# Peptides against a protein of PDB entry 3EFO: the designs that were tried, part 16

Target 1, 262 residues: chain A of PDB entry 3EFO
Amino acid sequence: SQLADLYKSCETDALINFFAKSAFKAVLHQPLKVIREILVNQTAHMLACYRKNCASPSAASQLILPDSMKVLPVYMNCLLKNCVLLSRPEISTDERAYQRQLVMTMGVADSQLFFYPQLLPIHTLDVKSTMLPAAVRCSESRLSEEGIFLLANGLHMFLWLGVSSPPELIQGIFNVPSFAHINTDMTLLPEVGNPYSQQLRMIMGIIQQKRPYSMKLTIVKQREQPEMVFRQFLVEDKGLYGGSSYVDFLCCVHKEICQLLN

## One batch from the design tools (peptide; aimed at target 1 P66)

Design b1_p23_1_s1 (made by RFdiffusion4, then SolubleMPNN; from b1_p23_1, 7 letters changed)
Fold by OpenDDE base, seed 4:
Structure b1_p23_1_s1 (fold): chain B 262 residues (1-262), chain A 23 residues (1-23)
Amino acid sequence: as target 1 above (262 residues)
Amino acid sequence: MEEEFERIEEMLEKIKEAEKKAE
């Protein structure tokens, strides 16, 4: 059907870019609560329409998403949890204004990365491979105390190190004996010169490639205070200043869809 | 960018129309 074809042609990254810019424009003349409600409502209606008109017959309790929008909810939740759409006193007006302006000028690819960062398990790197490690979901549940992860959202880059990170990798990256010796005040990785270090630098370079902004590197140790900042980029988790986890949001959307279908 | 927005807006409108027809 024509409607089915329409859904097949949808692109989540484009949708999120559109919704983000629309919402961020609306913040100038509409209450944040209303904007958030509209976004959720639009999401639910889009998905409900598909379920009703395009999806195969099934129980109403089943959440059926079009392939083109299978990741729409997670991105939408990220948008909803952005500081621009949060009315929290902990977030400065300047920060909201800054991020708003940034997103308003972002292309589709940039906004996609901005709202949902890449989280790469660096500890799994094969120095003999030219392939980038597969990104993992942006959740604390995907981190490991034994792991080292690189997070990037186009504006910021974090290197997160678990408390039990392999000493050999620590040595390879930082040229220090142990986790405790890592200086988190540094914003550049040292030129150690070993294959692992070179591979990591290459990956960082690839991530930085074609990005409009130079990403500052922040070294983060697990269980140290700066980790709290890092965790804010784990967008599938519950936000510090509000907002739902992805799971909770998905449940919310699902309930609304069900209401629309009844 | 504008063309893409127009496309999306059109899509959203079509979805809205489809919802009305299904009611």
Scores: peptide ipSAE 0.229, ipTM 0.813, DockQ to the pose 0.785
OpenDDE base, seeds 1, 2, 3, 5: peptide ipSAE 0.224, 0.221, 0.225, 0.219; ipTM 0.810, 0.808, 0.811, 0.805; seed 1 fails the geometry check

Design b1_p23_1_s2 (made by RFdiffusion4, then SolubleMPNN; from b1_p23_1, 12 letters changed)
Fold by OpenDDE base, seed 5:
Structure b1_p23_1_s2 (fold): chain B 262 residues (1-262), chain A 23 residues (1-23)
Amino acid sequence: as target 1 above (262 residues)
Amino acid sequence: DEELEKKILEMLKFIDEVEKLSE
């Protein structure tokens, strides 16, 4: 069947790219409500079909996902929470148009990164290793007041610092004695020259590599006003301008699947 | 489940049709 082939040949990144572009084209001719409903229903039906026809017998209470779509719900929620698909007065028409245009030109890899950013715990860096630290899930729950995190989505780069970030790391990165002395107006890290600074710069370079746009760096201090902008990129959390957390969305999808299979 | 498959295919078809209208 066509669906069987889809499960084998298509991965989540390709699906999200397809759904995003399809939805963003549809906004020109269809109400946002209809588009969102189509996306949710599509997700639920695809997963329900797999659950019923492709998965091994299991308890109805369990959400069983095919390997190729195991992360589809989280990415789909990110798509649904994008400003292009949200009808809120706080979001300008210009912003919607801008993001719509950006996504319409993105390849599969770019769109995946755009909808789900990479969040790296920089405070855990081993200066003797050339490996990137393992990314954490994009949620406030994964941040630490004692930590320093780098977030990138292909368009923006943020360096987030907890209020209790290690002074030695602050000194190493910014060449200042404390958190309070960090200048958040900086768009470039100083060339301090120590191994930690060099490693961080290398990591930033790697992240920037093969991206079509130069990512502007924003320094963000925890609990300061600019952190609100940063939090918008923690896509698994509830959005400021609407949209469910990933947990809530997953529950919603699961319920819908169960209803379809009853 | 042929019914679910048909529904999915119909939805995909709709998306494609909507996309064509935007071209």
Scores: peptide ipSAE 0.027, ipTM 0.525, DockQ to the pose 0.053
OpenDDE base, seeds 1, 2, 3, 4: peptide ipSAE 0.014, 0.021, 0.026, 0.023; ipTM 0.426, 0.481, 0.475, 0.495; seed 1 fails the geometry check

Design b1_p23_1_s3 (made by RFdiffusion4, then SolubleMPNN; from b1_p23_1, 12 letters changed)
Fold by OpenDDE base, seed 4:
Structure b1_p23_1_s3 (fold): chain B 262 residues (1-262), chain A 23 residues (1-23)
Amino acid sequence: as target 1 above (262 residues)
Amino acid sequence: DKEKEKEIEEKLKFIDEVEKKQE
């Protein structure tokens, strides 16, 4: 199953919403380092408690999570990597304040999408299908130089194009002959009128209809400077501003779990 | 460093297990 679907089917979304709001409230009166440590510790304790009290004995290298918590580490890492909690100098105070306030008012569904974006491989679109393409994990490893991906987090929308994306799709979306001809300054897709373009617009519309905020579209070419902004939303990767990759986070949590159980 | 390798292996197993359960 897709990670997003699993997340929606469990109570983890509510937990993340709670942790996010609690942490973002705590930012006003506690050091960020302490808040981050608390979140990591809470994650470890929660998982350790389950393992100790609910799961059958297993090796330290094994962790079987209940359905309700399977995606908890993923989303917890996303929360920890949010600019509000990282507070890097590269992020303006205004931006941190803005995101903080946004999250404080978000419902469970909104916060879920905010912390873990939907990344859709639109190069795989079937124009005859009414179904949205299956989302992929938010990591560079899931991108393809031959692919085109749509990323949305409820506030921003990105259309990422690989350097080797199919010319026919480029033509279909932008009405230009090649990757080099794509204007990344545009914030709206042209109405080309072909089935592929129409379907893409439909998908974008569906995504937008589910969200309370109008998402600005940013066109991103692979290997161009603006791609760095896009990569910040690949939340499972190492953060550009001090955030851990999902793998690194898991290693950290695992270490703490072992310390709690041993 | 055998100890480090063992630690890495354990971590990788953990990650693999978690990833497997998340899919």
Scores: peptide ipSAE 0.021, ipTM 0.484, DockQ to the pose 0.022
OpenDDE base, seeds 1, 2, 3, 5: peptide ipSAE 0.021, 0.018, 0.019, 0.024; ipTM 0.510, 0.501, 0.522, 0.511; seeds 3, 5 fail the geometry check

Design b1_p23_1_s4 (made by RFdiffusion4, then SolubleMPNN; from b1_p23_1, 10 letters changed)
Fold by OpenDDE base, seed 5:
Structure b1_p23_1_s4 (fold): chain B 262 residues (1-262), chain A 23 residues (1-23)
Amino acid sequence: as target 1 above (262 residues)
Amino acid sequence: DAEMEKKIEEMLQKIKEAEEKAR
């Protein structure tokens, strides 16, 4: 059917870019609550339409998503949790304005990365391989106290270190003997010169490649105060200043879909 | 980007129309 073909041709990254810009433009003349409701409504209607017209017969209670929109809910949740759409007093007007302007100028690739960062398990690197490690979901549940993770969203880059990070990796990256010796005030990794350090730098270079902005590196130790900032980029978790976890949002969307179908 | 926006708008419109017809 025409609808089936339409859904097959959908691109989530393009959709999220469109919705983001539309929403951020609407902020100028509509209440935030209304904008959020519209976004949720749009998401639910799109998915409900697929369920009703394109999906194979199944129980209404089952969430069935088209392949092209498998990640639409998670991205939509990220958009809804963006400071521009949050009406919390903890978020300054300046910050909202800044991020609004940034997104309004972003292309599809930029906005995709912005809303859902890359989180890479650096501790799993094979020094003999030039391949990038597979990204993990942006959630605290995917972190490990024994791990080292690199997070990037096109604007910021974080190197997160677990409290039990391997000393050999710490030595390899920072040329210091232990976690306690890592200086988190540094914004550049030292030129240690070993294969692991070189590989990490290469990865960072690849991530930085073709990005319009130079990402500042922030080194984050687990359980230290700056980790709070890092956690804000774990977008699948519950937001610090409001917003649902991905799981909760997905349940919400599913409920809305069911209501539309019944 | 403008062309893509148009395509998305058209898609959304088609979905809306399909939903209305299915009512």
Scores: peptide ipSAE 0.239, ipTM 0.840, DockQ to the pose 0.784
OpenDDE base, seeds 1, 2, 3, 4: peptide ipSAE 0.211, 0.224, 0.229, 0.210; ipTM 0.824, 0.832, 0.833, 0.824

Design b1_p23_2 (made by RFdiffusion4)
Pose (drawn by RFdiffusion4):
Structure b1_p23_2 (pose): chain A 259 residues (1-239, 243-262), chain P 23 residues (1-23)
Amino acid sequence: SQLADLYKSCETDALINFFAKSAFKAVLHQPLKVIREILVNQTAHMLACYRKNCASPSAASQLILPDSMKVLPVYMNCLLKNCVLLSRPEISTDERAYQRQLVMTMGVADSQLFFYPQLLPIHTLDVKSTMLPAAVRCSESRLSEEGIFLLANGLHMFLWLGVSSPPELIQGIFNVPSFAHINTDMTLLPEVGNPYSQQLRMIMGIIQQKRPYSMKLTIVKQREQPEMVFRQFLVEDKGGSSYVDFLCCVHKEICQLLN
Amino acid sequence: AAEEEHREELEEYVDETLEELAE
């Protein structure tokens, strides 16, 4: 009968999986604007209820989120930015209908990765003694012109290359000497390489391991290349609203529920 | 283990953002 127990026991990934499927089923029944509004308001409602009933007294300038829901807003914003609940500019209906379908079948492990891609820094990789590098937030702010990154959501795998990308690596991987020497349209498996091209292939394998679909590798050269598509998977950035924007929005309506 | 650490870092980032907004 206590609300504190309800919240202390929640799982964001499980909640996100439900909201996503619930919203994706509703796409075949209601205006998308109506669906997004229900999502945002339900999110503000869950948090406003915790604020007026469980949270110890705190200043109004603060937005209080339970531990169980720390990253719920970030993921909810990712759902709202997803092409299924978004619109016309680019992204075919065939792409929307397809993604809408893929999510309807997903388990928690799949939906977590689908809505928050995994961004791995590759240029800072520890040679032959690896075990998959620490993940980095899904934002351009964590990309470096000197860096090479791996981004995966379970369906796509992007190998991102910065402009001042170390030629030493571009050689040990693409067998070519320089950055401008790589052609994106040749997105096939590169072998050779003794320390790195192997350590990279090792992590590309470990990533695919638990994943049902074999991911489509897409190489991205930084400045003005196909990168436009890649930017979509940096779900923390604006690209809908940014993570911070959404957080700013939820607080407004949480306050509107004046308490 | 790596997933747990990434999760904790993300929770910290949310808390930091909240502190910044509170100012």
Fold by OpenDDE base, seed 4:
Structure b1_p23_2 (fold): chain B 262 residues (1-262), chain A 23 residues (1-23)
Amino acid sequence: as target 1 above (262 residues)
Amino acid sequence: AAEEEHREELEEYVDETLEELAE
């Protein structure tokens, strides 16, 4: 019961912050491959311990996660896919160093959003509602060619537009007649002044609120070159630089757990 | 509040994923 209580009191947000900082410290002294292996092993061991000591008897093949650690694998996969832990020549040393430094100073709340961005379907906005739209999973599968999505991770903000996004929304946001007329070089939305534009700006303001850094806005058109940068933030998908999808990672962790328990 | 909401959303995603894997 005491162990169960311990697991119930555990906060995954704090854990991922700890793991991130620990890993990013280790980058200076250990090979990236080793660090990644340690993180996976630690995750598996923690979950295996729960399965062994806290979970009710069930099929050995079933993955059971405690409520307190339910999202741990999600965050861990995001951490593993972070540029700091990836040894790819496509990632500049400066960028890696910069992100490392940022994360080392992040609080629990900041790291939560940083590793798993908020992706909002802006095209579903109700201008009469004060509520934020429900976030969707950070995956390409959740995007729509007819949709407009806002992604934020505490450092960057992206406005992604589908190739078939509604012209009326484009007009409302950008004051241009069509998708083709949108200038992606702009970093600020025009003050169009209509209710939709105002609502979007309000949402952006809410997202920016209580964040230590001002998020720069990047406008991204689907199927244009900058979309590749945006896709890197779809953390549940396979990474461009060899990172696993969340599903694949979860399966990997499950296998490791089974090995530990057998 | 925003952090809690974000966590709750993630938990839902995990549940969905687990259900899909169980099929």
Scores: peptide ipSAE 0.302, ipTM 0.811, DockQ to the pose 0.554
OpenDDE base, seeds 1, 2, 3, 5: peptide ipSAE 0.127, 0.258, 0.033, 0.021; ipTM 0.690, 0.784, 0.634, 0.483; seed 5 fails the geometry check

Design b1_p23_2_s1 (made by RFdiffusion4, then SolubleMPNN; from b1_p23_2, 9 letters changed)
Fold by OpenDDE base, seed 3:
Structure b1_p23_2_s1 (fold): chain B 262 residues (1-262), chain A 23 residues (1-23)
Amino acid sequence: as target 1 above (262 residues)
Amino acid sequence: SLEEKFRKELEEYVDKLLEELSK
């Protein structure tokens, strides 16, 4: 069917780029609440249509997503939680305007990374391997007090350190004896010269590769005040200012789909 | 409950998406 062909040809990353730009354009003349509702409805309708016309019957507890759009809800939730669509007191009007303009000019790949950052457990690095560590979900639940994580969204790069991060890694990265000695005011990692430091720098280079903007590095210690900023990039978590967790969002979408189909 | 089952399935489903999200 034409519908089936449409879903097969659909690229989720292109869709989220389209929805983001459309929504960010609408911000200029529509209330944020209305825009968010439209996005949720569009998501639900698209998925409901697929389930109705393309998928076999399934249990009510199952979420049926086409392969071509199975990650769409993930990015849609991130879009809905973005400071342009969800106002935050700590974000100025100028900053929102700036981010809006940035997204309006982003390509598909850039917007994908922007809305859902890469979160890498760099404490698991094998210095003998050139492979990047496997990314983890952008959630606090995936962090470890004993871990060190690198987060990047194409504009910002964060190096998050757990309070119990290994001293040997701290020494390797910062050339200091302990967590307490790390200076979080620095925006560049020291050139320590050991294999671990070199590997980390390589990874950072790979992440920066082919990105249109140079990502500023921010060092973040767990339980310090600046960690609050870092947590805003954990997009799957419940937001402090009305943003839903990803699981809650999916539940919401599921209910909407069921309502449309029943 | 159905909701609990759904949430569990969602967690499992999302874990499978990590590879695609990392691309």
Scores: peptide ipSAE 0.261, ipTM 0.803, DockQ to the pose 0.052
OpenDDE base, seeds 1, 2, 4, 5: peptide ipSAE 0.036, 0.029, 0.026, 0.016; ipTM 0.634, 0.614, 0.598, 0.451

Design b1_p23_2_s2 (made by RFdiffusion4, then SolubleMPNN; from b1_p23_2, 9 letters changed)
Fold by OpenDDE base, seed 2:
Structure b1_p23_2_s2 (fold): chain B 262 residues (1-262), chain A 23 residues (1-23)
Amino acid sequence: as target 1 above (262 residues)
Amino acid sequence: SLEEEERKRLEEEVDKLLEELAK
């Protein structure tokens, strides 16, 4: 059907870019609550429409998403949790304004990365590989106390270190003997010169490529106060400021879809 | 419960989807 073809041709990353810009434009003249409701409704309606008109008959309890939009709820939840769409006093007006303006000028690729960061397990690096390590889901559940992870969203870069990070990796990256010796005030990694350090720097360079802004590096130790900031970028988890986890959001959307199809 | 089973299914679907996203 024509509708099926339409859904097949849709790209989730393009949609999220559109919705983000639309929403961020609307914040200037509409209540945030209304904007959020519209976004949720649009998500549910789009998916419901697909299911009704394009999907094969299935049980009402099943969530059926078109291949091209499988990750739409993920992105939408990230959008809904963005500070621009939140009215919490803990979020400065300047920060909201800044992010709003940034997103308004972002291309599809930029917004995709912005809303769903790359989270890379650095502790699994193969120094002989030219490939980036496989990204993991942006959730605390994917972190390890023994691991080192690099998170990047196009604007910020975080190097997260577990409390039990391997000393040899710490030595390799920071040229210090232990986790306790790492200075989190640094914004640049030292040029240690070993293969691991070089590989990490290469990866960071690749991530920085084709990005319009230079990403500031923040070193984050697990269980230290700055980790709270880092956790905000674990977009699948429950947000600090009341945002839902992805799972919870998906359940909500699913319920709404079912209601629409009744 | 039925609701719990539904959640589990959704979580499984999420896992699959997000794995694809992470690629």
Scores: peptide ipSAE 0.094, ipTM 0.707, DockQ to the pose 0.081
OpenDDE base, seeds 1, 3, 4, 5: peptide ipSAE 0.039, 0.025, 0.024, 0.024; ipTM 0.670, 0.600, 0.612, 0.592

Design b1_p23_2_s3 (made by RFdiffusion4, then SolubleMPNN; from b1_p23_2, 14 letters changed)
Fold by OpenDDE base, seed 2:
Structure b1_p23_2_s3 (fold): chain B 262 residues (1-262), chain A 23 residues (1-23)
Amino acid sequence: as target 1 above (262 residues)
Amino acid sequence: SLAAAEREALKQEVDELLAELSK
């Protein structure tokens, strides 16, 4: 059917962009709680509609999503957890307003990166390769105490350092002897000049060049208080200020879908 | 933003979770 084709060919990233802009526009005249409820409802209705109209009769008992929409709940949860919609207390009203305005003008690619950051395991960098390391899922489960990770969402850039980060890498990046000596107040990496430092700087440059806005760099040490801010960008995980994990969100959506189909 | 392999893994997890929830 035409409807089935539509769902099969849908672009999840475009949908998220649409929902984001709609929601962020609504922030001006609707309560945040209502907006969040609408988004959840829309997600459930959309998926329920597919199940009702596009799924094969043989799989009536199972919720099946089109391949492209399988990540939609995850991304929708990211949208719901955004500071514009959650109104996190650690985020200023000005920052929230700024982010709202930015999203209203973002293209699909920009919004996708914004809601689901790029998390790169830079401790695995091959200094002889010009290729970026493969981005991993934004979850604490993908972090390592021995690792160093770069996170970017188009507006912010974080360099996260595990407590057991290799001393040689720490020295290579910061030109200090140990983790304890790293100054987290810096917003720029020193120009150490070794291959690893150069490679990291190159990677950061590449990431920055692809984005329309200059990203502020924040150095984050594991188990220090500022890490809590960084963890908010691990969008698959449960948030500190009312945001759910993608798993919890999926369960919630599933329940609502079942209610709609009954 | 996810690499293709990670995105696929995520999709699989979603499928598995939905299957479990549907039981």
Scores: peptide ipSAE 0.556, ipTM 0.934, DockQ to the pose 0.512
OpenDDE base, seeds 1, 3, 4, 5: peptide ipSAE 0.587, 0.563, 0.540, 0.536; ipTM 0.942, 0.935, 0.930, 0.930; seeds 1, 3, 5 fail the geometry check

Design b1_p23_2_s4 (made by RFdiffusion4, then SolubleMPNN; from b1_p23_2, 9 letters changed)
Fold by OpenDDE base, seed 1:
Structure b1_p23_2_s4 (fold): chain B 262 residues (1-262), chain A 23 residues (1-23)
Amino acid sequence: as target 1 above (262 residues)
Amino acid sequence: MLEEEERERLEEEVDKLLEELSK
C-alpha cells in the first residue's frame, strides 16, 4: 500500500531532527508539559497507524514496529529527556538556551549523534584494524569494570575507565602504571607512541572528522565524581532529572498504542 | 506490558540497528 511505502521510506534520523526542531521552536510559546505530551502522542499515533494499516494481523498486545521506525522510540525518548524540554531548576537557563540553539542549526547526522551518542569499547581495539569498534548501546549495563569506553555525541568526548581496567592498556594509553595514577585533569592523551595509543588517537580523530564542533576530551574514572556527568550521556538509562529509561518509555508507548487501537 | 520474549527480541533488533547506524 501507499501507506506502507511511506513508512518504509521514512528514516528515523530525519524524523527525530524534525521533531527536535519543532519541539525546540515550540518551547518559546508553549508549556513544556504540553510539548512533551504532543511528542508522545505523535509517536504513539504514528506507530498505531502503522499497526492498523500495515502490520500483519496479530494480537493487540503485541508490539509491532516498522523496520524504518524501529529505533524511533529510542531517539524520541532521548529528545524528551533533553534539558531543553525539562523544567528542572537544576538546569540553568543558559544551558537550555545553548543546547536549543545548537540543535536548531544541526543537520540530520549531527542531531542523530547528539541525541544518541556513540559508545565504543576501546578495550577491544584491534591495533591492526582501521575500522572502528562496534558501538554498544548507551546504557550502564553495557559497561564493564574491566573495560575502557569512548563516548562521543558530537559536542563532548569521554574516555571512561573501569576500576579494574587492564593495567597494560592504562600503560599503553597514559604511560602510567595503574588506574590510580591516571590524571583526569588532562584534556589530551599523551603521545605514548605505541600501536595501541596510536590506534586510539586515530579513532578519536575519525570521530572528530566531519563534525562542526571540536569535542573536548574528558577522562572519567569509574566511581569518581565526574562519572555522574558521564552517566547523563547513557541515554537509555533512567535520567537524573526525571527522564524514563528506554524500556519504560517503550512500555508507555505500547500502552498508548493499545488504547488507540481498542 | 511486553512479554519478556518479545522484549528481548526487540532489544536485539534495536541493538543491531543502532550498531549499523553508528558505522
Scores: peptide ipSAE 0.024, ipTM 0.597, DockQ to the pose 0.056
OpenDDE base, seeds 2, 3, 4, 5: peptide ipSAE 0.021, 0.023, 0.022, 0.020; ipTM 0.590, 0.562, 0.588, 0.573; seeds 2, 5 fail the geometry check

## One batch from the design tools (peptide; aimed at target 1 S61 L65 K70 L250)

Design b1_p24_1 (made by RFdiffusion4)
Pose (drawn by RFdiffusion4):
Structure b1_p24_1 (pose): chain A 259 residues (1-239, 243-262), chain P 24 residues (1-24)
Amino acid sequence: SQLADLYKSCETDALINFFAKSAFKAVLHQPLKVIREILVNQTAHMLACYRKNCASPSAASQLILPDSMKVLPVYMNCLLKNCVLLSRPEISTDERAYQRQLVMTMGVADSQLFFYPQLLPIHTLDVKSTMLPAAVRCSESRLSEEGIFLLANGLHMFLWLGVSSPPELIQGIFNVPSFAHINTDMTLLPEVGNPYSQQLRMIMGIIQQKRPYSMKLTIVKQREQPEMVFRQFLVEDKGGSSYVDFLCCVHKEICQLLN
Amino acid sequence: AEEHLEELEEAVDEALEELAEENE
């Protein structure tokens, strides 16, 4: 009967999986704007209830989120930015219908990765003694012109290359000497390489391991290339609203529920 | 995976602290 126990026991990934499927089923029944509104308001409602009933007294300038829901807003914003709940500019209806379908079948492990892609820094890789590098936030702010990154959501895998990308690596991987020497339209498996091209293929394997679909590798050269597509998977950035924007929005309506 | 989740939680706390300062 205590609300504190309800919240202390929640699981964001499980909640996100439900909201996503619930919203994606509703796409075939209600205006998308109506669906998005229900999502945002339900999110503000859950947090406002915790604020007026469980949270110890705190200043109004603060937004209080339970531990169980720490990253719930970030993921909810990712759902709202997703092309299924978004619109016309680019992204075919065939792409929306397809992604809407893929999510309807997903388990928790799949939906967590689908809505928050895994960004791995590759240029800072420890050679032959690896075990998959620490992940980095899904934002352009964590990309470096000197860096090479791996981005996966379970369906797509992007190998991102910066402009000042170390030629030593571009050689040990693409077997070509320089950055401008790579052609994106040749997105096939590169072998050779003794220390790195192997350590990279090692992590590309470990990533695919638990994943049902074999991901489509897409190489991205930084400055003005296909990168436009890649930027979509940096879900923390604005690309809908940014993570911070959404957070700013939820607080407004949480306050609107004046308490 | 747990460490990445913790980093995200810290990032959320930091964003919240920044918003609190802006409101003030």
Fold by OpenDDE base, seed 3:
Structure b1_p24_1 (fold): chain B 262 residues (1-262), chain A 24 residues (1-24)
Amino acid sequence: as target 1 above (262 residues)
Amino acid sequence: AEEHLEELEEAVDEALEELAEENE
């Protein structure tokens, strides 16, 4: 009962903040491989302990997660794929050091957003509503060539445009006739003044609220070179440099739990 | 096993949606 109460009191956002700071501190004196292994082991042990002591009997093939920790594997995978823990050739030492320092000072809410970005389908905006569109999973599988998506992680903001984005939306946002006319060198949206443009600006403002850093806007066209940078923020996908997809990571954790529980 | 994973993914989706709302 005490253990169950502990798990009920645990919040994934607090845990990921703790693990991130612990891991990023350890980077200074431990090999990255060792740190990653520790994180995976800790995740598996925590979940195995819950299953053993708190969960009802189930088949060995079932992965049982407490409600408060259902998203823990998702965030843990994001942490493991971060450039601080997983070296990438395109990321300089200075940039890695900078990100490490940023995370070391982040609160729970900031680190949560940093590791798992908010991805919003902007093409689904209802001009008559002041509500944000429902966020989608950070995966390429959730994108659409006909869609427009806004991604934010507290430090960066991206506006991704599908090659078949609706011309009316392009006109509404950029005041240009087609996808080809969009200037991706812009860091600010034009003040077009129509309801759709105004609502998008409002949404961007809401996202910027309560964040300690001003997010720079990057406009990204599908199938152009800058899209490769954007794809790195789709944290559930398989990384180019050895990072696992969410599904692969979940399978890995499940296997380890089964081994721990025999 | 795959079916159970799908159910878990649905639960994760719901949880992530709730988290997104908290970030608003």
Scores: peptide ipSAE 0.070, ipTM 0.683, DockQ to the pose 0.048
OpenDDE base, seeds 1, 2, 4, 5: peptide ipSAE 0.038, 0.036, 0.032, 0.018; ipTM 0.647, 0.613, 0.622, 0.458; seeds 1, 2 fail the geometry check

